# Peptides against a protein of PDB entry 4Y8H: the designs that were tried, part 15

Target 1, 196 residues: chain A of PDB entry 4Y8H
Amino acid sequence: TSIMAVTFKDGVILGADSRTTTGAYIANRVTDKLTRVHDKIWCCRSGSAADTQAIADIVQYHLELYTSQYGTPSTETAASVFKELCYENKDNLTAGIIVAGYDDKNKGEVYTIPLGGSVHKLPYAIAGSGSTFIYGYCDKNFRENMSKEETVDFIKHSLSQAIKWDGSSGGVIRMVVLTAAGVERLIFYPDEYEQL

## One batch from the design tools (peptide; aimed at target 1 T21 T22 S46 S168)

Design b2_p16_2_s1 (made by RFdiffusion4, then SolubleMPNN; from b2_p16_2, 9 letters changed)
Fold by OpenDDE base, seed 1:
Structure b2_p16_2_s1 (fold): chain B 196 residues (1-196), chain A 16 residues (1-16)
Amino acid sequence: as target 1 above (196 residues)
Amino acid sequence: SKPPRHEKWLANTTAA
């Protein structure tokens, strides 16, 4: 898995490859690793598919309850719920999660929750087995307050490099753009990103 | 952040 979330001038973009593996086998080349937990709060999932899906489902449920009682939750609130679930279950949980969201007050925000259930707020985050190959590239090329197009290109190039080196990453590159204008889904195919 | 060690988990579970 190779996953990212990147804040930019208008909000935040999440990105992911789509390969799923079971041991040495590629189980699915088109898996959605970008999961909605609220209208403009999403997460990137790595690790156990079952574990991270269960966590995301629980978070979504809690945020729905929160909304009914208190109104729209902040991205920080969502990250807090993820953190508590991941930390309390860390002994039996294989989960690497990036939480990202947009609201009018805080704009785009990114929180990374690695194994162990810590939480870190960052201007951008990378995770998954493929991320090890692109830390240097991302650090060199990331800039704050990029345009949408610059951010899409940054994520596309980053994930392309991760996929190139990580056998557990591949398939399509999916993105979710969260801004004041709404939610946008993007998809890029191997024939395009392999040439970068 | 430190690079994750997800390669270890892929061998034992369905991973995304």
Scores: peptide ipSAE 0.043, ipTM 0.633, DockQ to the pose 0.251
OpenDDE base, seeds 2, 3, 4, 5: peptide ipSAE 0.056, 0.047, 0.021, 0.052; ipTM 0.610, 0.613, 0.575, 0.615; seeds 2, 3, 5 fail the geometry check

Design b2_p16_2_s2 (made by RFdiffusion4, then SolubleMPNN; from b2_p16_2, 7 letters changed)
Fold by OpenDDE base, seed 1:
Structure b2_p16_2_s2 (fold): chain B 196 residues (1-196), chain A 16 residues (1-16)
Amino acid sequence: as target 1 above (196 residues)
Amino acid sequence: SKPLRNEEWLATTTAA
């Protein structure tokens, strides 16, 4: 798995590969590693697909309840719910989660929740087995307040590099763009990103 | 919870 989320001038973009692996087997199936928990709050998931999906489902429910009672939750609130669930279940979870969201007040925000249930707010975050190959690349190429196009290219190049080296990453690159204008979904196929 | 195919994923919308 290779996942990341990047704040930029107009909001935040989440990105993920789609390869499914079970042990040493690479399945020809797609994994939804970008998951909606609220209109403009999403997460990237790595580790146990079943466990992280369960966590995301619980968060989504809590945020729906929150919305009914208090209005639209902040990204920080969503990250806090993730953090508590991951911390309380840390002995049974193999999970790395990146939470990203947009709202008018805070703009784009990224929170990373590594295994163990800590939470860290960052301008961008990477995770998954492929992330180990691109820490250097991302550090050298990330810039604050990039344009949408620059950010898409940054994520595309980063995940492409991760996929090149990580056997557990591959398939398509999916992205979700969260801005004041709304939610946009993007897909990039191997024929394109392998040539980068 | 079922993984979506690419076309379905792109077409998925959330009510405002």
Scores: peptide ipSAE 0.258, ipTM 0.747, DockQ to the pose 0.030
OpenDDE base, seeds 2, 3, 4, 5: peptide ipSAE 0.218, 0.098, 0.250, 0.123; ipTM 0.722, 0.745, 0.744, 0.774

Design b2_p16_2_s3 (made by RFdiffusion4, then SolubleMPNN; from b2_p16_2, 9 letters changed)
Fold by OpenDDE base, seed 4:
Structure b2_p16_2_s3 (fold): chain B 196 residues (1-196), chain A 16 residues (1-16)
Amino acid sequence: as target 1 above (196 residues)
Amino acid sequence: SSPLRHEKYLATTTAA
């Protein structure tokens, strides 16, 4: 898996590859690792598919309940729910989650929740087995307050490089753009990103 | 702060 989320001028973009593996077997070529937990709060999932799906479902439920009682949750609130679930169950979970969201007050925010259930707020985050190959590239090329197009290109290039080197990553590149204007899903195919 | 920070959660799943 190769996943990332990047804050930019107008909000935040999440990105992911689509390969799921079990051992050396490619179990699914077109997995959707970008999961909605609220209108403009999404997550990237790595590790155990079952574990992270269960966590995301629980978070989505709690945020729906939260909304009915208290109004729209912040991205920080969503991250805190993920954190509590991951930390309280850390001995029985294999989960690496990046939470990203947009609201008018806080704009785009990214929270990474690695194995163990700690939470870290960052301007951008990368995770998954493929991320190890692109730490240097991302550090060199990330900039604050990029345009949407610059951010899409940054994510596309980053994930393309991760996929080149990580046998557990591949398929399509999916993105979700969260801004004041709404939610936009993007998809890029190997014929495009392999040439980068 | 969030009211959800004070809630207790059940075990979510078993690691595979």
Scores: peptide ipSAE 0.029, ipTM 0.607, DockQ to the pose 0.050
OpenDDE base, seeds 1, 2, 3, 5: peptide ipSAE 0.045, 0.051, 0.049, 0.037; ipTM 0.571, 0.610, 0.607, 0.602; seeds 1, 2, 3, 5 fail the geometry check

Design b2_p16_2_s4 (made by RFdiffusion4, then SolubleMPNN; from b2_p16_2, 10 letters changed)
Fold by OpenDDE base, seed 1:
Structure b2_p16_2_s4 (fold): chain B 196 residues (1-196), chain A 16 residues (1-16)
Amino acid sequence: as target 1 above (196 residues)
Amino acid sequence: SSPPRLPVHLANTTDA
C-alpha cells in the first residue's frame, strides 16, 4: 500500500494506490483505500482491509450521530475518534490510517494515525509499505499552499515512485479532492503514471 | 515543513 494526504491552498487531497495483497498474492488490483466518513472528511487505509473498514464504519456512525446533535464535526474530531478506536484496540489491530478533511474554519487538515494509535497533525502525511521509498522525494518536493494542479502532480509523482519500488503497491492511483467547492474523485492509470 | 519519519505501515491486506 501507498497512501498519502496533502494540504494545499484550497483544501486537501488524499491519494492511494489500489493493490490489495495476501502475503505475496495480489488479491485485488482495484481496491478503494480512500473511504468517506463524512461529506468532507475522508481517510486513507492501510493494514488489514477488514479491520480498517470496520474502524471507518464505526467512525462514520459516530460522526453521523455527532452531526445530528451538534452539527458538522471538525476533522480533528474525526481524527480523535479514529485515534481512540485504534489505541484501545492496538493489541488486536493492524491499522494505519490517514485522516483528512476540509472545513471553512480550519481549511484542509491532515492527521496520521500509525500503528499503536497515536495521532499526529501534519501539513502532509505518507503511509503504507510504499511510503518508505518516497520520504526523500516528498520532503524535497512538498511545498505549502500549492495549487490543486501542483498538488495532484505531487501526489501522482510520489505514489508513482512508491509503486515502482513497492511490490505491495500498484494498480490505479485514486485521489479525492476536498475543498469549499465540494468533493472530486480522480483516477490515474498505469499507462499514465508509469511514464513519470 | 516536512513531516517526521514515521514507522512504515503494513501493506493493505485481505483477511482469510
Scores: peptide ipSAE 0.031, ipTM 0.577, DockQ to the pose 0.818
OpenDDE base, seeds 2, 3, 4, 5: peptide ipSAE 0.030, 0.027, 0.030, 0.029; ipTM 0.646, 0.584, 0.584, 0.582; seed 2 fails the geometry check

Design b2_p16_3_s1 (made by RFdiffusion4, then SolubleMPNN; its pose is not in this set)
Fold by OpenDDE base, seed 4:
Structure b2_p16_3_s1 (fold): chain B 196 residues (1-196), chain A 16 residues (1-16)
Amino acid sequence: as target 1 above (196 residues)
Amino acid sequence: MAAALAEAAAERAASL
């Protein structure tokens, strides 16, 4: 897996590859690793497909209940729910999560929750097996307050490089854009991103 | 029950 989330001037963009593996085999080439937990709060998933799906489902339910009682949760609140689940169940879970969301008060925010259930708020985060190959590229090329287009290009180039070197990453690049204007899903195919 | 266990086993075998 290669996943990332990047804050920008108008919000946040999540990105992911689409490969799922079972041992040495590609089990699914078009997996959706970008999962909605609230209208403008999404996550990137790495690790066990089952574990990360179960966690995301629980978080989604919790945030729906929260909304009914208190109104729209913040991205920080969502990250705290993920953190509690990942930390309390750390001995039984293989899950790496990036939480990203947009609200009018806080704008785009990113929280990374690695194995063990720590939480880290960052301007951008990368995770998964492919992330190892792009730390240097991302550090060099990330800028705060990029445009949507610049951020899409940054994510596309970053994930393209991760996919190039990580055998566990591949397929399509999916993105989710979260802004005041709403939610937008993007998809980029190998014929486009392999040429970068 | 068996179908849910089989699905859970198949999903556990899949790594992202």
Scores: peptide ipSAE 0.333, ipTM 0.703, DockQ to the pose 0.105; fails the geometry check
OpenDDE base, seeds 1, 2, 3, 5: peptide ipSAE 0.291, 0.330, 0.329, 0.327; ipTM 0.734, 0.691, 0.691, 0.699; seeds 1, 2, 3, 5 fail the geometry check

Design b2_p16_3_s2 (made by RFdiffusion4, then SolubleMPNN; its pose is not in this set)
Fold by OpenDDE base, seed 4:
Parts: sequence; structure tokens; C-alpha cells
Structure b2_p16_3_s2 (fold): chain B 196 residues (1-196), chain A 16 residues (1-16)
Amino acid sequence: as target 1 above (196 residues)
Amino acid sequence: MEQALAEAEAERLASL
């Protein structure tokens, strides 16, 4: 798995590969690792698909309930819900989760929740087995306040590099763009990103 | 305030 989220000038973009593995076998090439928990709050999930799905489902339910009672939650609030659930379940959880969202007050925000259930606010975050191979690339190439196009290219190149070296990453690259204008879904296929 | 409420509710949910 290779996942990331990147703040940029107009909001935030989440990106993920789509490969899942079971042992030595590629079980699925088209797994969606980008999960909606609110209109403009999404997460990237790595580790146990079942466990992280359960957490995401609980968060989504919580945020829906929250919205009905108190209005739209902030990205920080969503990250706090994830953090608490991950912390309370840390002994049984092998998960890395990146939470990203957009609102008019805070703009694009990224929160990473590594194993153990801590939470860290960052301008961008990477996780999954493929992330190990691209820390250097991301550090060198990330810039704050990029355009949408620059950010898409950054994520596409980063994940492409991760896929080249991580046998557990591959398939399509999916992205979700969160801005004031709304939600945009992108997809890039191997024939395109393998040539980068 | 918002975060504290969210964390409290999350803790409740995690205990279920």
C-alpha cells in the first residue's frame, strides 16, 4: 500500500494505489483505499482492511450524527475521532490512517494517525509499505501552496515511485481533491504513471 | 470544546 495526502493552495488532495495482497498473492488490483467520512473529510487507509473499514464506518456514523446535532465538523474533530478509536483499539490494530479535509475556515488540512493512535498535523503525509521508498523524493519535491495541477503531479510521481519499489503497491492511482468548489475524483492507470 | 466532545463520544463508541 502507498497512500498520501497533500495540502495545497486551494485545499487538499488524497492519493492511493489500489493493490491489495494476501500473503504472496495479489488479491485485488482495484481496492479503494480512499474513504469518505464526511462531504469534504476523507481518509487514506493502510494495514488491516477490515479493521480500518470498521473504524472508518464508526467515524462516518459519528460525523453524521454530529452534523445533525451541531453542524459540520472540522477536520481536526474528525481526526480526533479517528485518534481516539485507534488509540482505544491499538492492541488489536495494525493501521496507518491519514485524515484530510477542507473547510472554509481552516482550508486544507492533513492529520496522520500512525500505529499507536497518536495524531500529527502536517502539511502533507505519506504512509503504507510503499511510503518507505519515497520519503526522500517527497521531502525534495514537496512545496507549500502548490497549484492543483502541481499537486496532482507531485502525488502521481510520488506514488509511481513507491509502486516501482513496493511489491505490495500497484494498480491504479486514485485521487480525491477537496476544495471550496467541491469534491473531484481522479484516476490514473499504469500505462500513464509507469512512464514517469 | 468541539474536539473534547468528539473525543468523549469517540471513547464511548470505542468501548462498545
Scores: peptide ipSAE 0.027, ipTM 0.651, DockQ to the pose 0.033
OpenDDE base, seeds 1, 2, 3, 5: peptide ipSAE 0.016, 0.347, 0.014, 0.025; ipTM 0.558, 0.731, 0.433, 0.628; seed 2 fails the geometry check

Design b2_p16_3_s3 (made by RFdiffusion4, then SolubleMPNN; its pose is not in this set)
Fold by OpenDDE base, seed 2:
Structure b2_p16_3_s3 (fold): chain B 196 residues (1-196), chain A 16 residues (1-16)
Amino acid sequence: as target 1 above (196 residues)
Amino acid sequence: MAAALAAAAAEAAASL
């Protein structure tokens, strides 16, 4: 897996590859690793497909309950719920989560939750087996307050590089754009990103 | 039936 989330001028963009593996076998080429937990709060998933889906389902339930009582949760609240689940169950989970969300008060926010259930708020985050190959690229090319187009290009190039080196990453590049205007889903195919 | 069980077992062991 290669996943990332990037804050930009107008919000946040999540990105992921689509490969799922079972040992040396490619089990699914078109997996959706970008999961909605609230209207403008999403996560990127790495590690166990079953564990990360169960965690996301529990978080979605808690955020719906929160919304019914208190109104729309913050991205920080969502990250806290993910953290509790990942930390309390750390001995039985293989989960790496990036939480990203947009609200009018805080704008785009990114929280990374690595194995062990720590939380780190960052301008951008990368995770999964492919992320190790792109730390240097991302550090060199990331800028704060990019445009939507610059941020899409940054994510596309970053994930393309991760996929080139990581046998556990591949397929399509999926993105989710979270802004004041709403939610937008993007998809990029190998014929486009392999040439970058 | 066997194909559905094999698919469910593959999903349970799938890594992202």
Scores: peptide ipSAE 0.363, ipTM 0.673, DockQ to the pose 0.101; fails the geometry check
OpenDDE base, seeds 1, 3, 4, 5: peptide ipSAE 0.016, 0.328, 0.311, 0.347; ipTM 0.591, 0.647, 0.683, 0.673; seeds 1, 3, 4, 5 fail the geometry check

Design b2_p16_3_s4 (made by RFdiffusion4, then SolubleMPNN; its pose is not in this set)
Fold by OpenDDE base, seed 2:
Structure b2_p16_3_s4 (fold): chain B 196 residues (1-196), chain A 16 residues (1-16)
Amino acid sequence: as target 1 above (196 residues)
Amino acid sequence: MEQALLEALAEALASL
């Protein structure tokens, strides 16, 4: 797995490969490493597919309840819920989760929740088995306040490199763009990104 | 106050 989320000038973009290898999985919806928990709050998931799906489903449900009582939750609120669930279940979880969201007040935000259930707010985050190959590339090429197009290219190139070196990553590259304008889904196929 | 509410919600969710 190779996953990442990147803040940019107008919001945030999440990206993921689509390869599945091994692990526990219980399908109750369309399989995706990019998972919606609220209209403009999404997460990237790595590790146990079944466990991270259960966590995301719980978060989604409670954010809906939260909305009915208090209005739209912040990305920080969503990250805090993920953090607590991951921390309390850390002995039984293999999970790396990146939470990303957009709102008018805070703009695009990214929170990474590594194994152990800590939470870190970052301008961008990478995770999964493929991420180990692209720390240097991402550090060199990331810039704050990129355009949408620059950010899409950055994610595409980063994940392409991760897929190139990580046998557990591959397939299509999926992205979700979160901005004031709404939610946009992107897809890039191997014939395109393998040539980068 | 908002932070306290968020923490309480997170704890409640973790107990499920």
Scores: peptide ipSAE 0.040, ipTM 0.699, DockQ to the pose 0.032
OpenDDE base, seeds 1, 3, 4, 5: peptide ipSAE 0.036, 0.028, 0.025, 0.035; ipTM 0.706, 0.684, 0.631, 0.682

Design b2_p16_4 (made by RFdiffusion4)
Pose (drawn by RFdiffusion4):
Structure b2_p16_4 (pose): chain A 196 residues (1-196), chain P 16 residues (1-16)
Amino acid sequence: as target 1 above (196 residues)
Amino acid sequence: AAENLGDPDKLSFHGL
């Protein structure tokens, strides 16, 4: 997989490829790896499809119950629930998860949760097998407080390269935009991003 | 057969 989340002026954008692998076979070329766990708290999933889906479903359940009792959870709270599941079950899980959300007080936030269940709050985060190929590119091109259009381009160009080199990434590029204006889903096809 | 979102053996993370 190739996944990333990026904070910017008005909030945060999540991005991902759409490839699911079963060996070298592409079990699903149009996978949605960007998953809602609350209205404006979403995650990018990498690793085991089964593990990350099971985890995301449990987290969505916890946050729905949290909302019923205490109101809207913070993005940090959502990331903490993911961590609790990933850390406590680290022997049985293969889940690399990036958590991103929008709070009116805190604006955009990104938390990355690698294999061991540790938590890291970052301006942007990249993960998945394809992310190795774009450390150099992303570190060179990321800046804080980018506009929406600049952030879409950064993600588009970054994932385009990760897909180009990583055989375990491909298909379409999906993005989810999180701002005070609501939630926007974006999709970019190969004929557009390949020749960038 | 198991399904993965990428190559778990090459799973990596990075950011600033």

Design b2_p16_4_s1 (made by RFdiffusion4, then SolubleMPNN; from b2_p16_4, 6 letters changed)
Fold by OpenDDE base, seed 5:
Structure b2_p16_4_s1 (fold): chain B 196 residues (1-196), chain A 16 residues (1-16)
Amino acid sequence: as target 1 above (196 residues)
Amino acid sequence: AEQWLGDPSRLSFHGK
């Protein structure tokens, strides 16, 4: 898995590969690792498919309840719910999650929640087995307040490099763009990103 | 068998 979320001028973009593994085997199954927990709050999932999906489902429920009582939750609120679940159950979960969202007050925000259940607010985050190969690249190429197009290109190049080196990453690159204008899904196929 | 999003043999602090 190679996942990332990047704040930019107009909001935040989440990106992920689609490869799934089963034990020691690379499954020929394409999975969506970008999961909606609220209209403009999404997460990237790494680790156990079952664990991360269960966590996301619980968070989605809590945010729906929150919305009915208090209105739209902040990205920080969503990250706090993820943290509580991941930290309190850290002995029984294998989950690495990146939470990203947009709202008019805070704009695009990214929170990373590694295996231990800590939470870290960052301008961008990378995770998954493929992330180890692109720490240097991302650090050198990330800039704050990029355009949408620049950010899409940054994520595409980053994940492409991760996929080249990580056998547990591959398939299509999916992105979700969260801005004031709404939610946009993007997809890029190997024929395009392998040539970068 | 359990499905994984990543490499279960390379687990790390940042969620490999």
Scores: peptide ipSAE 0.402, ipTM 0.773, DockQ to the pose 0.448
OpenDDE base, seeds 1, 2, 3, 4: peptide ipSAE 0.383, 0.392, 0.434, 0.407; ipTM 0.827, 0.767, 0.791, 0.776; seeds 3, 4 fail the geometry check

Design b2_p16_4_s2 (made by RFdiffusion4, then SolubleMPNN; from b2_p16_4, 7 letters changed)
Fold by OpenDDE base, seed 3:
Structure b2_p16_4_s2 (fold): chain B 196 residues (1-196), chain A 16 residues (1-16)
Amino acid sequence: as target 1 above (196 residues)
Amino acid sequence: AEVTYGDPSRLSFHGK
């Protein structure tokens, strides 16, 4: 898995590959590792499919309840719920989560929650087995307040490199763009990103 | 066998 989320001028973009593994085998299955927990709060999932799906479902429920009582939750609130679940159940979970969201007050925000259940707020985050290969590239090429197009290109190039070297990453590259304008889903296929 | 997204033994902490 190769996942990332990047804040930019107008909000935040999440990105993920789509490869799935079963035991020691790579499954020829296209999965969606970008999961909605609220209108403009999404997460990237790595690790156990079942564990991360269960966590995301619980978070979504909590955020729906929160919304009914208090209005739209912040991205920080969502990250806090993820943290509580991941930390309290760390002995029984294999989950690496990146939480990203947009609201008019805080703009785009990214929170990474690694296996141990800690939480870190960052201008951008990378995770998954493929992230090991792109720390240097991302550090060199990330810039604050990029345009949407620049950010899409940054994520596309980053994940392309991760996929190139990580056997557990591949398939399509999916992105979710979160801005004041709404939610936009993007998809890029091997024929286009392998040429980068 | 469990379905996984990536190699869980190589999960990173955070980027940058």
Scores: peptide ipSAE 0.292, ipTM 0.749, DockQ to the pose 0.784
OpenDDE base, seeds 1, 2, 4, 5: peptide ipSAE 0.267, 0.233, 0.241, 0.253; ipTM 0.744, 0.704, 0.706, 0.736

Design b2_p16_4_s3 (made by RFdiffusion4, then SolubleMPNN; from b2_p16_4, 6 letters changed)
Fold by OpenDDE base, seed 3:
Order: structure tokens, then sequence, then C-alpha cells
Structure b2_p16_4_s3 (fold): chain B 196 residues (1-196), chain A 16 residues (1-16)
């Protein structure tokens, strides 16, 4: 898995590969690792497919309940719910989560929640088995307040590099763009990103 | 076998 979320001028973009493994095997299966928990709050998932899906489902439920009582939750609130679940159940979960969201007050925000259940707010985050190969690249190339197009390119190049080196990453690159204008889904196929 | 998003041998505290 190679996943990331990047704040930019107009909001935040989440990105992920789609490869899954089954046991010791790289499965010929494509999974959407970008999961909606609220209209403009999404997450990137790594680790156990079942565990991370369960966590996301629970968070979605809590945020729906929150919305009914208090209005639209902030990204920080969503991250707090993720953190609580991941930390309290850390002995029984294999879950790495990046939470990203947009709202008019806070704009784009990214929170990373590694296996231990800590939470870290960052301008951008990378995770998954492929992330180890692109820390240097991302550090060199990330800039704050990029345009949408620059950010898409940054994520595409980053994940492309991760996929090149990580056998457990591959398939399509999916992105979700969260801005004031709404939610946009992007997809890039190997024929495109392998050439980068 | 369970599905894993990523390399199970390389999962780590920092999210790999």
Amino acid sequence: as target 1 above (196 residues)
Amino acid sequence: AEQTLGDPANLSFHGK
C-alpha cells in the first residue's frame, strides 16, 4: 500500500494505490483505499482491510450522529474519533489511517494515525509499505499552498515512485479532491503513471 | 486468508 494526503491552496487531496494482498500473496484484486466518513472528510487506509473498514464504518456512524446533534464535524473531530478507536483497540487492530478533510474555517487538514494510535497533524502525510521509498522525494518536492494541478502531479509522482519500489503497491492511483467546490474523484492507470 | 492493504511484513508503528 502507498497512501498519502496533501493539503494545498484550495483544500486537500487524498491519494492511494489499489493493490491488495491475501496472506503472503499479492492478490490480483483492486481495492479502494480512500474511504468517505463524511461529505468532505475522508481517510486513507493501510493494514488490515477488515480492521480499517470496520474503523471507518464506526467513524462514519459517529460522525453521522454528531452531525444530527451538533452540525458538521471538523476534520479534527473526525481524527479524534479515529484516534480513540485506534488507540483503545491497538492490541487488536492492524490499522494505519490518514484522515483528511476540508471545511470553510480550517480549509484542508491532514491527520495521520499510525498503528500505535497516536495522532499527528501535518501539512501532508504518507503511509503504507510503499511510503518508506518516498520520504526523501516527498520532502524535497512538497510545497505548501500548491495549486490543485501541482498537488495532483506531486501525489501522482510520489505514488508512482512508491509503486515502482514496493511490490505490495500497484494497480490504479485514485485521488479524492476536497475543496469548497465539492468532492472530485480522480483515477490514473499504470500506462500513465509508470511513465513518470 | 485475510486481505491486507500493504505488505504485512513491513507494517510498522509509523503507518507502513
Scores: peptide ipSAE 0.266, ipTM 0.728, DockQ to the pose 0.482
OpenDDE base, seeds 1, 2, 4, 5: peptide ipSAE 0.239, 0.245, 0.251, 0.240; ipTM 0.721, 0.713, 0.718, 0.727

Design b2_p16_4_s4 (made by RFdiffusion4, then SolubleMPNN; from b2_p16_4, 6 letters changed)
Fold by OpenDDE base, seed 4:
Structure b2_p16_4_s4 (fold): chain B 196 residues (1-196), chain A 16 residues (1-16)
Amino acid sequence: as target 1 above (196 residues)
Amino acid sequence: AEQWYGDPSKLSFHGK
């Protein structure tokens, strides 16, 4: 898996590969690892497919309940719910989560929740087995307040490189763009990103 | 069999 979320001028973009493995086999070539937990709060999932699905489902439920009682939750609130679940259950979970969201007050925000259930607010985050191959590239090429197009290209190039080196990453590159204008899904196929 | 997002043999602090 190769996942990332990047804040930019107008919000935040989440990105992911689409490979699911079982043992040495590719089980699914077009997995969607970008999961909605609220209208403009999404997450990237790495680790156990079952664990991360369960966590995301629970968070989505909690945020729906929150919304009915208090209104739209902040991205920080969502990250706190993820943290609580991941930390309190860390001995029984294999999950690496990146939470990203947009609201008019805080704009785009990214929170990474690695194994162990700590939470870290960052301008951008990368995770998954493929992330080890692109720490240097991302550090060199990330810039604050990029345009949408620059950010899409940054994520596309980053994940393309991760996929080249990580046998557990591949398939399509999915992105979710969160801005004041709404939610946009993007998809890029191997014929395009392998040439980068 | 269990499905994984990533390499279970390369688990790390970053949830690989």
Scores: peptide ipSAE 0.426, ipTM 0.777, DockQ to the pose 0.445
OpenDDE base, seeds 1, 2, 3, 5: peptide ipSAE 0.390, 0.416, 0.406, 0.386; ipTM 0.766, 0.771, 0.769, 0.783; seed 1 fails the geometry check

Design b2_p16_5 (made by RFdiffusion4)
Pose (drawn by RFdiffusion4):
Structure b2_p16_5 (pose): chain A 196 residues (1-196), chain P 16 residues (1-16)
Amino acid sequence: as target 1 above (196 residues)
Amino acid sequence: AAAAALAAAEAAVAAA
């Protein structure tokens, strides 16, 4: 997997490849690794497909119940529910999850939750096996308060490289845009991003 | 180290 989330001027963008692996075999070339847990709180999933789906479903359930009793949860609250599940079940889970959301007060936020269940709030986050190949590129090219177009390009170029080098990444690049304007789904095909 | 651990865990899950 190759996944990332990036905060910018108007909010946050999540991005991911679409490859699911069963050994060297590509079980699914058009996977959606970007998953809704609330209207404007989404996550990027990496690691075990089964574990991350089970976790995301539980988190969506908790936040739906939270919304019914107390109104819209913060992105920090969503990340805390993911952490509780990942930390308390660390022996049985293989889940690398990035949580991203948009709050009108807090604007865009990214929390990354690596294997052990620790929580890290960051301007941007990268994860998944392919992310190793783009630590150098992303650290060199990221800046705070980028525009929407600049952020789409940063993610497109970053995941393009992660896919190029990582055999466990590929297919299409999917992105989810989170702003006060709503939710936008973007998709970029190989003929476009490969030759970047 | 964390990134390598995650890659290794993904690879183990895919092999299983």

Design b2_p16_5_s1 (made by RFdiffusion4, then SolubleMPNN; from b2_p16_5, 9 letters changed)
Fold by OpenDDE base, seed 4:
Order: sequence, then structure tokens, then C-alpha cells
Structure b2_p16_5_s1 (fold): chain B 196 residues (1-196), chain A 16 residues (1-16)
Amino acid sequence: as target 1 above (196 residues)
Amino acid sequence: SVFEELRRAEREVAAA
């Protein structure tokens, strides 16, 4: 798995590969690792698919309840709910989650929740088995306040490199763009990103 | 650094 979320001038973009493995075998070449928990709050999931799916479902439900009572939650609130669930279940949970969202007040925000259930607010975050191969690339090439197009290219190049070196990553690259304009879903296929 | 800690944590997570 290779996942990331990147804040930019107009909001935030989440990105993920789509390969899922069972043991040493490729089980599925097209798996969605980008999960909606609110209209403009999404997450990237790594680790146990079943466990992280359950967590995301619980968060989504809590945020729906929150919205009914208090209005639209902030990205920080969503990250806090994730953090609490991951922390309370850390002894039996294999999970790496990146929470990203957009609202008019806070703009694009990224929160990473690694194994153990800590929470870190960052300009961008990477996770998954493929992330180890691209820390250097991302550190070198990330810039604050990029355009949407620059950010898409940054994520595409980053994940392409992760996929190149990580046997557990591959398939298509999916992205979700969160801005004031709404939600945009993107997909890039191997024939394109392998040439980068 | 935060990223160093994250790198260590991610290596401990099962690949999927």
C-alpha cells in the first residue's frame, strides 16, 4: 500500500494505489483505499483492510450524528475521532490512517494517525509499505501552496515511485480533490504513471 | 523528527 494526502493552495488531495495483497500474493489489483467519512472529509487507509474499514464506518456514523446535532464537523474533529478509536484499540489493531479534509475556515488540512494512535497535523503525509521508498523524494519536491495541477503531479510521481519499488503497491492511482468547488475523483492507470 | 517516527511506525504495519 502507498497512500498520501497533500495540502495545496485551494484545499487538499488524497492519493492511493489500489493493490491489495494476501500474504505474498496479489489478491486484488483494484482496491479503494480512499474512504469518505463526510462530504469533504476523507481518509487513506493502510494496514488491516477489515480493521480500518470498520474504524472508518464508525467514524462516518459518528460524524453523521455530530452533523445532526452540531453541524458540519471540522477535519480536526474527524481526526480526533479516528485517533481515539485507534488509540483505544492499538493493542489489537494494525492500522495507518491519514485523515484529510477541507472547510472554508481551515482550508485543506492533513492529519496522520500512525500505529499506536497518535495524531499529527502536517502539510502533507505519506503512509503504507510503499511510503518508505519516497520519503526522500517527497521531502525534496513538496512545496506549500502548490496549484491543483502541481499537486496532482506531485502525488502521481510520488506514488509512481512507491509502486515501482514496493511489491505490495500497484494497480491504479486514485485521487480525491477536496476544495471549495467540491469533490473531484481522479484515476490514473499504469500505462501512464509507469512512464514517469 | 516526526517523519522518522512515522517511517518506523509504517514499517511495522502489515503491507496491503
Scores: peptide ipSAE 0.027, ipTM 0.506, DockQ to the pose 0.220
OpenDDE base, seeds 1, 2, 3, 5: peptide ipSAE 0.024, 0.017, 0.026, 0.019; ipTM 0.470, 0.485, 0.486, 0.499

